# Peptides against a protein of PDB entry 3PUK, part 31

Target 1, 227 residues: chain A of PDB entry 3PUK
Amino acid sequence: ERGLKSVVWRKIKTAVFDDCRKEGEWKIMLLDEFTTKLLSSCCKMTDLLEEGITVIENIYKNREPVRQMKALYFISPTPKSVDCFLRDFGSKSEKKYKAAYIYFTDFCPDSLFNKIKASCSKSIRRCKEINISFIPQESQVYTLDVPDAFYYCYSPDPSNASRKEVVMEAMAEQIVTVCATLDENPGVRYKSKPLDNASKLAQLVEKKLEDYYKIDEKGLIKGKTQS

## One batch from the design tools (peptide)

Design b1_p18_1 (made by RFdiffusion4)
Fold by OpenDDE base, seed 2:
Structure b1_p18_1 (fold): chain B 227 residues (1-227), chain A 18 residues (1-18)
Amino acid sequence: as target 1 above (227 residues)
Amino acid sequence: SLEEHAEEIEEFNKEREE
C-alpha cells in the first residue's frame, strides 16, 4: 500500500498537471499558503520541474508580470486567494500572465466562481476542483488546514458557537477530500467525548460523503468501505 | 445544487476547449 503522501501526489499529478499539460510548455505555478504546505509535504521541486513548472510563486506577493507564460493557479477557494487571482487578470491592460489554469483544492462557492467569471473569464483556460484540502503527514495521518479549529471547537464560550459550526463544516469538507483522494466511502467512527463535537462532525462528514458520491466522476454511489 | 454546480463548471470548461 502506498502512503498517503504518494496518493496525494498521484492525485495532484493526474488532476492538475496531466490535465493542463502541453508538450514543451512551461508554466508558472501560483500557490497560496495551504497549497505551499501541501506540495511541500508530498513532492520535491524536482518533481514539479518534471511536470513543466518553471517557477513557483506565492499568490499573495507582488510579482513581476510574465506575460508570455501561462499560469497554473493551484489555490484554495478562498476570497483571499481568489482576490489575488483577480488582481492578476482583472485589468485587461495589466494581465500578469498569458492565461490561467485554475485548480481549486476544494469546492469553490458559486459566489466566488461567479465573481471570477464576471471579471476574467476570457483569461481562464480551465477551472477545476480537485478536492484535496488536507496535508499528509504520515502514511495514514493527515492534518486539516482549519485555523484555530481547536480553539473554537473546544471553547466553552457560547459566543463562539457560530464560528464552531463554520470550523466543523470546514473540517468535514476536508475529511471528505481525504476520502475522495483515497477513493473510499468510509463508515464514520468517532470516540465519544463530553462535548458533542465528534458526533456533529461525523454527521457532517456523512452528509457530505453522500453528496460527493452522488456527483462523482463515475456517476456511481459507492458503498461504504472500511476506514 | 451540487449537480448544477458541477454542470456549470463543466460547461465553463467546454466553452474553453481549444
Scores: peptide ipSAE 0.547, ipTM 0.930, DockQ to the pose 0.723
Fold by OpenDDE base, seed 3:
Structure b1_p18_1 (fold): chain B 227 residues (1-227), chain A 18 residues (1-18)
Amino acid sequence: as target 1 above (227 residues)
Amino acid sequence: SLEEHAEEIEEFNKEREE
């Protein structure tokens, strides 16, 4: 039985490792908080060695330069992770690695992408968005990585309304990435709650699913499945 | 647009194909 963990690993292998693989070449891989959890959930160090990764480093930590090796950045498209990357390759400091391959777990905002291009474009060999923003827990169970989601979604305080919307948007995006990873376009079902959070989330998911499949890499509009 | 964004990334990668 192919559990969700194996599906996620297969996606990462195809989208990241196979994409930048060169025979006989070893890379250093840089991870952030989310991608550390993600990889830990679906692979072992031996699996990464087989994919040509010699060492895993935390992007947030100070690291010694390894100028002869290329680096594989598998990171979230956040200001924090991007800033750490920029410190490694920015014009103001000596480059830590020979070159960089960057794989974002989600859509990278234009502002961040432009910042990268402006400062270290010559150091980058490849940039790709892979759209995996969830953690597989069991064969068919996953968790969303949205901080304070519970607090904002269920807060009765009107002052949190704007933050609630942002959180729900992030949740919807992550649900869509699950569907994309599983190659499914499910009909959305929900149970209504007093705050109607489930209905709002369902609407966001449906809208994002439609947008995703319209611009899918295959250029094909996939029909809704009954799953 | 999402399409424009995808095109920008594609162009970025194309310029770097060894």
Scores: peptide ipSAE 0.545, ipTM 0.929, DockQ to the pose 0.671
Fold by OpenDDE base, seed 1:
Structure b1_p18_1 (fold): chain B 227 residues (1-227), chain A 18 residues (1-18)
Amino acid sequence: as target 1 above (227 residues)
Amino acid sequence: SLEEHAEEIEEFNKEREE
């Protein structure tokens, strides 16, 4: 097996499937665009069946209710995905499933979390952030899911500066999730470029790594590791 | 803060433990 893919799968298995698993219970799993790619990169449908998933549904599609089954939502903490979830369980609509387990791939903003609590708290059995926002490609290769990253990061137009910063922030966050998944606090390496984007990104990664390890499960600050 | 956020989610989950 490819090393990074196996690590990602192991994390998903322990953080998501083992967390909500009940003996003899099958769930419907709801995925968004990102988590569809993520799972496709590190597992097969047969693996999901072994974890008690009977069927996978796209959260963005209009779906028929299956009121007798619980749903496992493995989604990104975006307004789009959250809105689809809220349509499934919102107080103004008939709920599509018996109950929900919701697992976010990243930090869920307080505004979105509060919106969920206000509208469908009773339908939720568990909510967890698992911090996996990257796609493993090879044993040591991964891709970041940041739309238009190339365009904004390498744009010479100063009018794109604000958007460039947002994109770099998102990239830095995803890199930190890779480090968290691998249980590493690596030294950051980069090549100098005329726009100094690599240096800025490195600084953001370092800052976010510090923040992550300050509040780790052990309450310990890990030293820098060799990547 | 991130700590406060984590605590809020933990409390949310504790209320739902079956």
Scores: peptide ipSAE 0.542, ipTM 0.928, DockQ to the pose 0.687
Fold by OpenDDE base, seed 4:
Structure b1_p18_1 (fold): chain B 227 residues (1-227), chain A 18 residues (1-18)
Amino acid sequence: as target 1 above (227 residues)
Amino acid sequence: SLEEHAEEIEEFNKEREE
C-alpha cells in the first residue's frame, strides 16, 4: 500500500496535469532535482505518458530546442531552477519550446516571480504553486528535502543560529505542504528537547498552517484536525 | 502578504486565459 504516494500522485495529477491538459497535446516536462525525486517516488514513466508527457528533461542540462512543443516545468521555486527556465525563454531567439506551463512545488518568492515576469511573461501560459515540497517514501512516511537539516538543528554552535532558523523555516514550510496535500490542519504536538528546536519548529508550522489555510486553494479556513 | 502574492499569480494567470 502506498497511501501517501497515491495522495501525492493524485495531487500532482489534479493540480498539474489536469490543469494544463489539452486534448491531443503532448508536452515536454522539465524537472529539477527535487521534482525528479518526487515523481520517481510516486509514479512511473507510463503514468506520465498517460498524462500527455512525451519526454522528461532535466532542467539543469543543456537541451536541444523543441520549438513546436510546449513545455511543462514542474520545478522547485529556487534561483537555480528559475535561472534554467529563464535561459530557455529569456531570449526571443533562444526559446527552446513553444510555450511554458510552470508549476512550482512551493511558494515562489516574489523576487523570482518578478524576475520571470520581467523576462519571459509572454512565453508563459500558466504559473501555479502546488505546494508539494516533500518526497513520499511509504504510505505515511515522507522525507523533507532540507539540506543539512540535522546538523544545523542540533548544532549547539551559536554561529549556526541563522542557518538553523533558515533550515527550520524550510522544514516548517515542507511540513505544511504535507498537511496541505493530506488536506489536514493539524494541531501541532512536540516533545521539548534541551535546544527547544521542536518547540520552535512547531511554532513555525502553526504559523505557516494558519497562513496557508487562510488562502488555500479553495479559499477556506479549516479547523484543526488530528494528525 | 500571502494574499497579495496569490492575487498576483491569479492576475497573471487571468491575463493568459485561452
Scores: peptide ipSAE 0.546, ipTM 0.929, DockQ to the pose 0.728

Design b1_p18_1_s1 (made by RFdiffusion4, then SolubleMPNN; from b1_p18_1, 10 letters changed)
Fold by OpenDDE base, seed 1:
Structure b1_p18_1_s1 (fold): chain B 227 residues (1-227), chain A 18 residues (1-18)
Amino acid sequence: as target 1 above (227 residues)
Amino acid sequence: SLAERVEELKKFNEEAAK
């Protein structure tokens, strides 16, 4: 029942916690809405303590400065989360923490990344983009976090066609992150529906998987695997 | 592209480590 959860936790542990670990050092971890759900799905507070996290804070809330401690930001690459980060480190007088380690759950758009570089680069000790944009539920079950996905995908209103495409792109991206996490390049299976949304989504996933593995660090194109 | 970003982050992190 917890196979996928374990895989996700292992990925986070290696990509985030092991990456910024310093012996004897405690960090404050900042989470947003998505990463709060993500961590809650695959670990306990005791697990985070073992990884050197003393407290967890919500990035959206006003927080008292703790200038002697470094902060670990594990956040989604959204304007809202990035803006909160920028407020924490935008100026020396306004710095909330000693320094920042920032880990994005997905590719950070250039516009946001450029803002970070321009204003906060001196405060950042590490910046990485990990590829986890899904919530594990059960051993082989996961949920996607795409707002209003149901509404747009099943809307009969032609005016929503453009929005539907955007939503499907987002869903496809998140599915690819699952495959990447599991180190799989699956043959996509789906059940057809009247609006053929499943077929369209499958095609998007296949294209994105191909792109992902072509540029993978291993430099290898993997064959299709069973899923 | 992702490849370009990987290289960019590599450089960024190298500078941050100094």
Scores: peptide ipSAE 0.458, ipTM 0.908, DockQ to the pose 0.658
Fold by OpenDDE base, seed 4:
Structure b1_p18_1_s1 (fold): chain B 227 residues (1-227), chain A 18 residues (1-18)
Amino acid sequence: as target 1 above (227 residues)
Amino acid sequence: SLAERVEELKKFNEEAAK
């Protein structure tokens, strides 16, 4: 079974493709490293074609302008990806595409969002954060995209404490996106380890879940579900 | 905050649609 993959695809289809779909319109889709992996994990090129994507491009690469076509940016809210976007639309004379639809996989930091607004707002037709920051594997399995997570979480070196917290924060954020994608507010369960990383992570997840469901699109606070 | 961002994006998208 590939249940999570289908759920993720459905989420992307609804949140991204359906959101910007216009009849008879084709778009160029720009992907970064994460979203390339994400889409590769849950769809085929034929699926993207059905959604009106004519070609996918790597946002990091130097690309030839296609000024007559609108671009769908499905990217992570990282400085690198945002900078690439800014280069595409930062100059009126050097716009790569006709217009942009930008969909972030997660919350875009204010600093980056402000840069976008200041530089490219007139070129943007839609901006949305869809909150998918994980890679689906099989069934209900997913992979977190947190660099060096294992290293820092299990490091006995106190000097890594600060980085460990950052990693746990990132992991918690991604777990919340999984829950959001699955439309679940789970009761968090964990087994304590000597370093009790699981407990710390669980606390972070619970806190973030609370914050998320307070502000969800439905405006509803969901009760805890079995998970 | 997330709430602030939601409203900000709403406004942003409304302006973008004009």
Scores: peptide ipSAE 0.459, ipTM 0.909, DockQ to the pose 0.736
Fold by OpenDDE base, seed 2:
Structure b1_p18_1_s1 (fold): chain B 227 residues (1-227), chain A 18 residues (1-18)
Amino acid sequence: as target 1 above (227 residues)
Amino acid sequence: SLAERVEELKKFNEEAAK
């Protein structure tokens, strides 16, 4: 059985690197906080070199222009990461790179996507949503990247109810990305706690899984699998 | 919707390839 790390790497290789591969071309890859962790968890620098990545840069940092090279942005669809991208290509005179390939780890909100189209469409050679928003740890273990999830989910303060829902929504989305990556439609299992967080999360996951498989890339609706 | 986004990206990428 292939470990989750290998599955994630295979997904990234197919969805990102193979998608933008051009013979003899090297790219600069821009990463944000999440994708740095993601790639670190499932590949080595040598792997990236084999995929035509010459340099990895942090999207948040000031970088020197390399105008003759194309850039591969593998980033989260967050305002911060998108803003950094826009700074790289927003001005015709200040373009950091020759062109951009953008791969988002998740669905990019319309507001951000529209902002990109309005500002940088001519600089973009490819835009794709990959739908990987988790960190693989072990063969069957992953970590969700949801800030303050523990605090809000287990807070007894009713004032945090709305925030709790937002967090659970984000968690559910990330779990669905795991399922999509593994090509599974699992039966959801959980143990109820006094706050019933697990039940609520399970319901959200099930709903999102249903929505996802309705328009699966392969056009197939899959039955429940054991997980 | 997700379906709409998929179509939008398809069109976007087609245009970008020109």
Scores: peptide ipSAE 0.456, ipTM 0.907, DockQ to the pose 0.706
Fold by OpenDDE base, seed 5:
Structure b1_p18_1_s1 (fold): chain B 227 residues (1-227), chain A 18 residues (1-18)
Amino acid sequence: as target 1 above (227 residues)
Amino acid sequence: SLAERVEELKKFNEEAAK
């Protein structure tokens, strides 16, 4: 059994680097805040070099054009990251790179995806959603990237109910990405809490797991496994 | 929506490969 970090790296290697690999070609890789943390958690710069990445750049920063090189965007499907991508390849902006390979860490909302298609589809050589929205910490430990999750989930204030629901959905989605990465469909177990958050989250996870495996690329619907 | 996206991306990538 391999540690979560190695599993995540293997997933990224297969889903991203192997997917866009071209012999003898070097790429510039663009990262956002989340993917910077993600890659930092599971690989070294030397690993990226071996995968044909010459340099890594922050997508949020202004960058000089390198028009002779293709760019590998490994980013979260957020408005901020997408907007930065669009500035690099948008119709009203001069292309900063030769072409783009774009890999989202999760499902890209239709609004953002449509915006990409409408503005810079001709510059994109590959677009893929790889479903990794967590940070591996230890062998079987991960963290979720859901801002203010603690605050909203444990808030007894009814005024936060709507936001709590959104946060719970986001957490459930990220947990599903962990399961997908590990190729497992675990039986969900939880401890009851006064606010019944654990039960609600468990239900959301189970539902989303079912949805995910119904459309799994492997065409496999897995039964419940140990977690 | 996910199933639809899978098909959409398939088509998108096919076009991109041309």
Scores: peptide ipSAE 0.463, ipTM 0.910, DockQ to the pose 0.698

Design b1_p18_1_s2 (made by RFdiffusion4, then SolubleMPNN; from b1_p18_1, 10 letters changed)
Fold by OpenDDE base, seed 5:
Structure b1_p18_1_s2 (fold): chain B 227 residues (1-227), chain A 18 residues (1-18)
Amino acid sequence: as target 1 above (227 residues)
Amino acid sequence: SLKERKEELKKFNEEAKK
């Protein structure tokens, strides 16, 4: 299938589950708010069981230690999620799990990454950034996880200009993750409207796409496809 | 920055295997 949900699942399976899979090993998977929605959108619990996940836990909640099992953290690189991870492994208290495989949905800021390295690097068996920061809705429809995007992007208030730029940049980054997931370098199309937000976003997307593919792991610059 | 991070992660993961 070429549907976005299937593509996302395949990407997660390859980038996360296949990456840390050990024969006969079961893991506890820790999810945050975003990754809960993400996985719910593209897979079933039975799929996760097939990938060696015995149980899913919310990273934000207090959890009982399962010290004999390794944990798979599939989380967004946010201070909240990282702090919860650090509580599991970074405290003076005994770690909650045997070891951790950590997969971030996007680029982890240096400050957070450094904090992880300094606190619990010895507990981490794998750390990877997989760049999936969108929720697939339908075969070719997705939503972005950018809080208040509508409010700031469509606000005529000049006082929101700085925040609007931040939001649009975040949106552009997430759109790039979609393209990366689909292995596409699309020609950006948009509908121009007042405030020129669409044009600005398109420019950001194009720039970020170029940057991404220039440094792609494949070492290839992919030509633009029709979007 | 992304290139640097990729290299950093490679090193990190290699150390994690030890």
Scores: peptide ipSAE 0.517, ipTM 0.920, DockQ to the pose 0.661
Fold by OpenDDE base, seed 1:
Structure b1_p18_1_s2 (fold): chain B 227 residues (1-227), chain A 18 residues (1-18)
Amino acid sequence: as target 1 above (227 residues)
Amino acid sequence: SLKERKEELKKFNEEAKK
């Protein structure tokens, strides 16, 4: 049993591949560092072939144009990934691909989203935020992709307090995406530590979960579930 | 907000289908 991996794959299949699938059409898929890890954790290359992906390319690399093919961008909403996308379609005369389908793993900041709309809107056939910002490791185990999280969260230096808060916000957001993926509103459990980071993180998660389900498509607030 | 973005994306995607 794949457990969490199967759930993540099912979500990606439904939210991304089924969303942009065209019969008989093959696409080039562009991945960044995070989405490479994400897909590697929950699928094989053969699975991607079955979903109509002929080639996977790294968005950060200089790539040759394939102007007759459409591109599926499955990327994180970071300045680096967005800038690479903009380079692919920023020039009207030298587009690397025929068109783009963009799927962000998380909420794209307004500044980046507006930049995309202003520069490349005519090249984009689909833009979606799918809210998967975690890596499944095992059936019930996952990891968060927050750089230097350990360093800042466990730093005794008060000067790192602001950065610690930013990191904890990012972690909380990713945990919420796990809950959303699993379609659950779990009770938060934690082990207390001297720095009380676990308690603070738990509070952030609870707050963000509440906010997420308030704007649920069904307009329903789910009760707490077991986790 | 996430709600506002969802609505914006809906409009964006509808325009992209043209």
Scores: peptide ipSAE 0.519, ipTM 0.920, DockQ to the pose 0.627
Fold by OpenDDE base, seed 2:
Structure b1_p18_1_s2 (fold): chain B 227 residues (1-227), chain A 18 residues (1-18)
Amino acid sequence: as target 1 above (227 residues)
Amino acid sequence: SLKERKEELKKFNEEAKK
């Protein structure tokens, strides 16, 4: 049995690096804030070099064009990251790189995906959603990347109710990505608190897990496993 | 739906190879 970090790395290796691997080809990898943390948690720079990555760049920063090289975008499906990608390839005459491989850490909203297709489809060689939206810590511990999650979930202010729902939805989605990564269909466990956050989150997770396994590539609905 | 997205991506990726 392997630790969560190794599982995550293996998933990234198979879903991203093996997917776009070409013999003798080096790529520039573009990362955002989340994927920087993700990769730093489960691999070393030497590992990335072995996978054909010559250099990693921050997608948010201004970068010099390397037009002869293809770029591997490993990014979250956020407006900010997508906008940065679009700036790299939106101009027909001033593309930053030769072509793009895009791997989203989670489901890309239709609005963003449509925007990409409309403007940069000819520059994209691959587009995939790999569903890894968590940071592994230790062997079986992970953190979710949802900004201000704690604040909104535990806010007594009714004005935050809408935002709380959005945050919980995001958290549930990320938990499902953990399950998908580990290839498990766990029974959801939670500790009851005065705020019904745990119960609500559990319901969201269960619903999303059901949806995921109904449409998985294997066509198999797995029984519940321990978690 | 997620299923529709998967099919869409499959089609997209196939077209990208052309």
Scores: peptide ipSAE 0.514, ipTM 0.918, DockQ to the pose 0.673
Fold by OpenDDE base, seed 4:
Structure b1_p18_1_s2 (fold): chain B 227 residues (1-227), chain A 18 residues (1-18)
Amino acid sequence: as target 1 above (227 residues)
Amino acid sequence: SLKERKEELKKFNEEAKK
């Protein structure tokens, strides 16, 4: 039985490495906190070497320029990661790398994407959103990267309602990425008692799944499957 | 929307090849 880790790796290999592969070309790969965990969960350094990655760098750190090398940015679409990318390419005189291939783990907000287009478009050879916003733990187990999800979802404090909604949306998005990765359109089942959180999340997931599969990469509409 | 973004990225990537 193929584990989720293998599925995730295959997805990354296809969506990222195969997408930007050029024969004989080595790249520096830039990772953020999430993608570091993601890759660590589903591959080894030797696997990355086989995919043409010479070295992995932390996007948050100050790095020495390697201007002869192209960079593969595999990052989350967060202000922090995007800002680091912008620092690498935002100045003509201070470009750290020859060019950039940028792959976001999820939908990049328009505000961030617009900043990238405005300042770094000439340096970017490829930009793609691959929709992997989860960490595989086991063959069928994964974790969501939603800060304070537990606290806000189960907080009885009404003042947390707004934040709760944000968290629920984020969770729903990440669940959809799991489904997309697994190529499944599940009928969502939930236990709603004692709180309505599960019901709300289920509704969000269903809605987002519908939206995703209506306009998926292949333009296919998939029927419901079992999780 | 996802559809709009998909099209936008397509255009973006096409321009990047030039």
Scores: peptide ipSAE 0.520, ipTM 0.921, DockQ to the pose 0.712

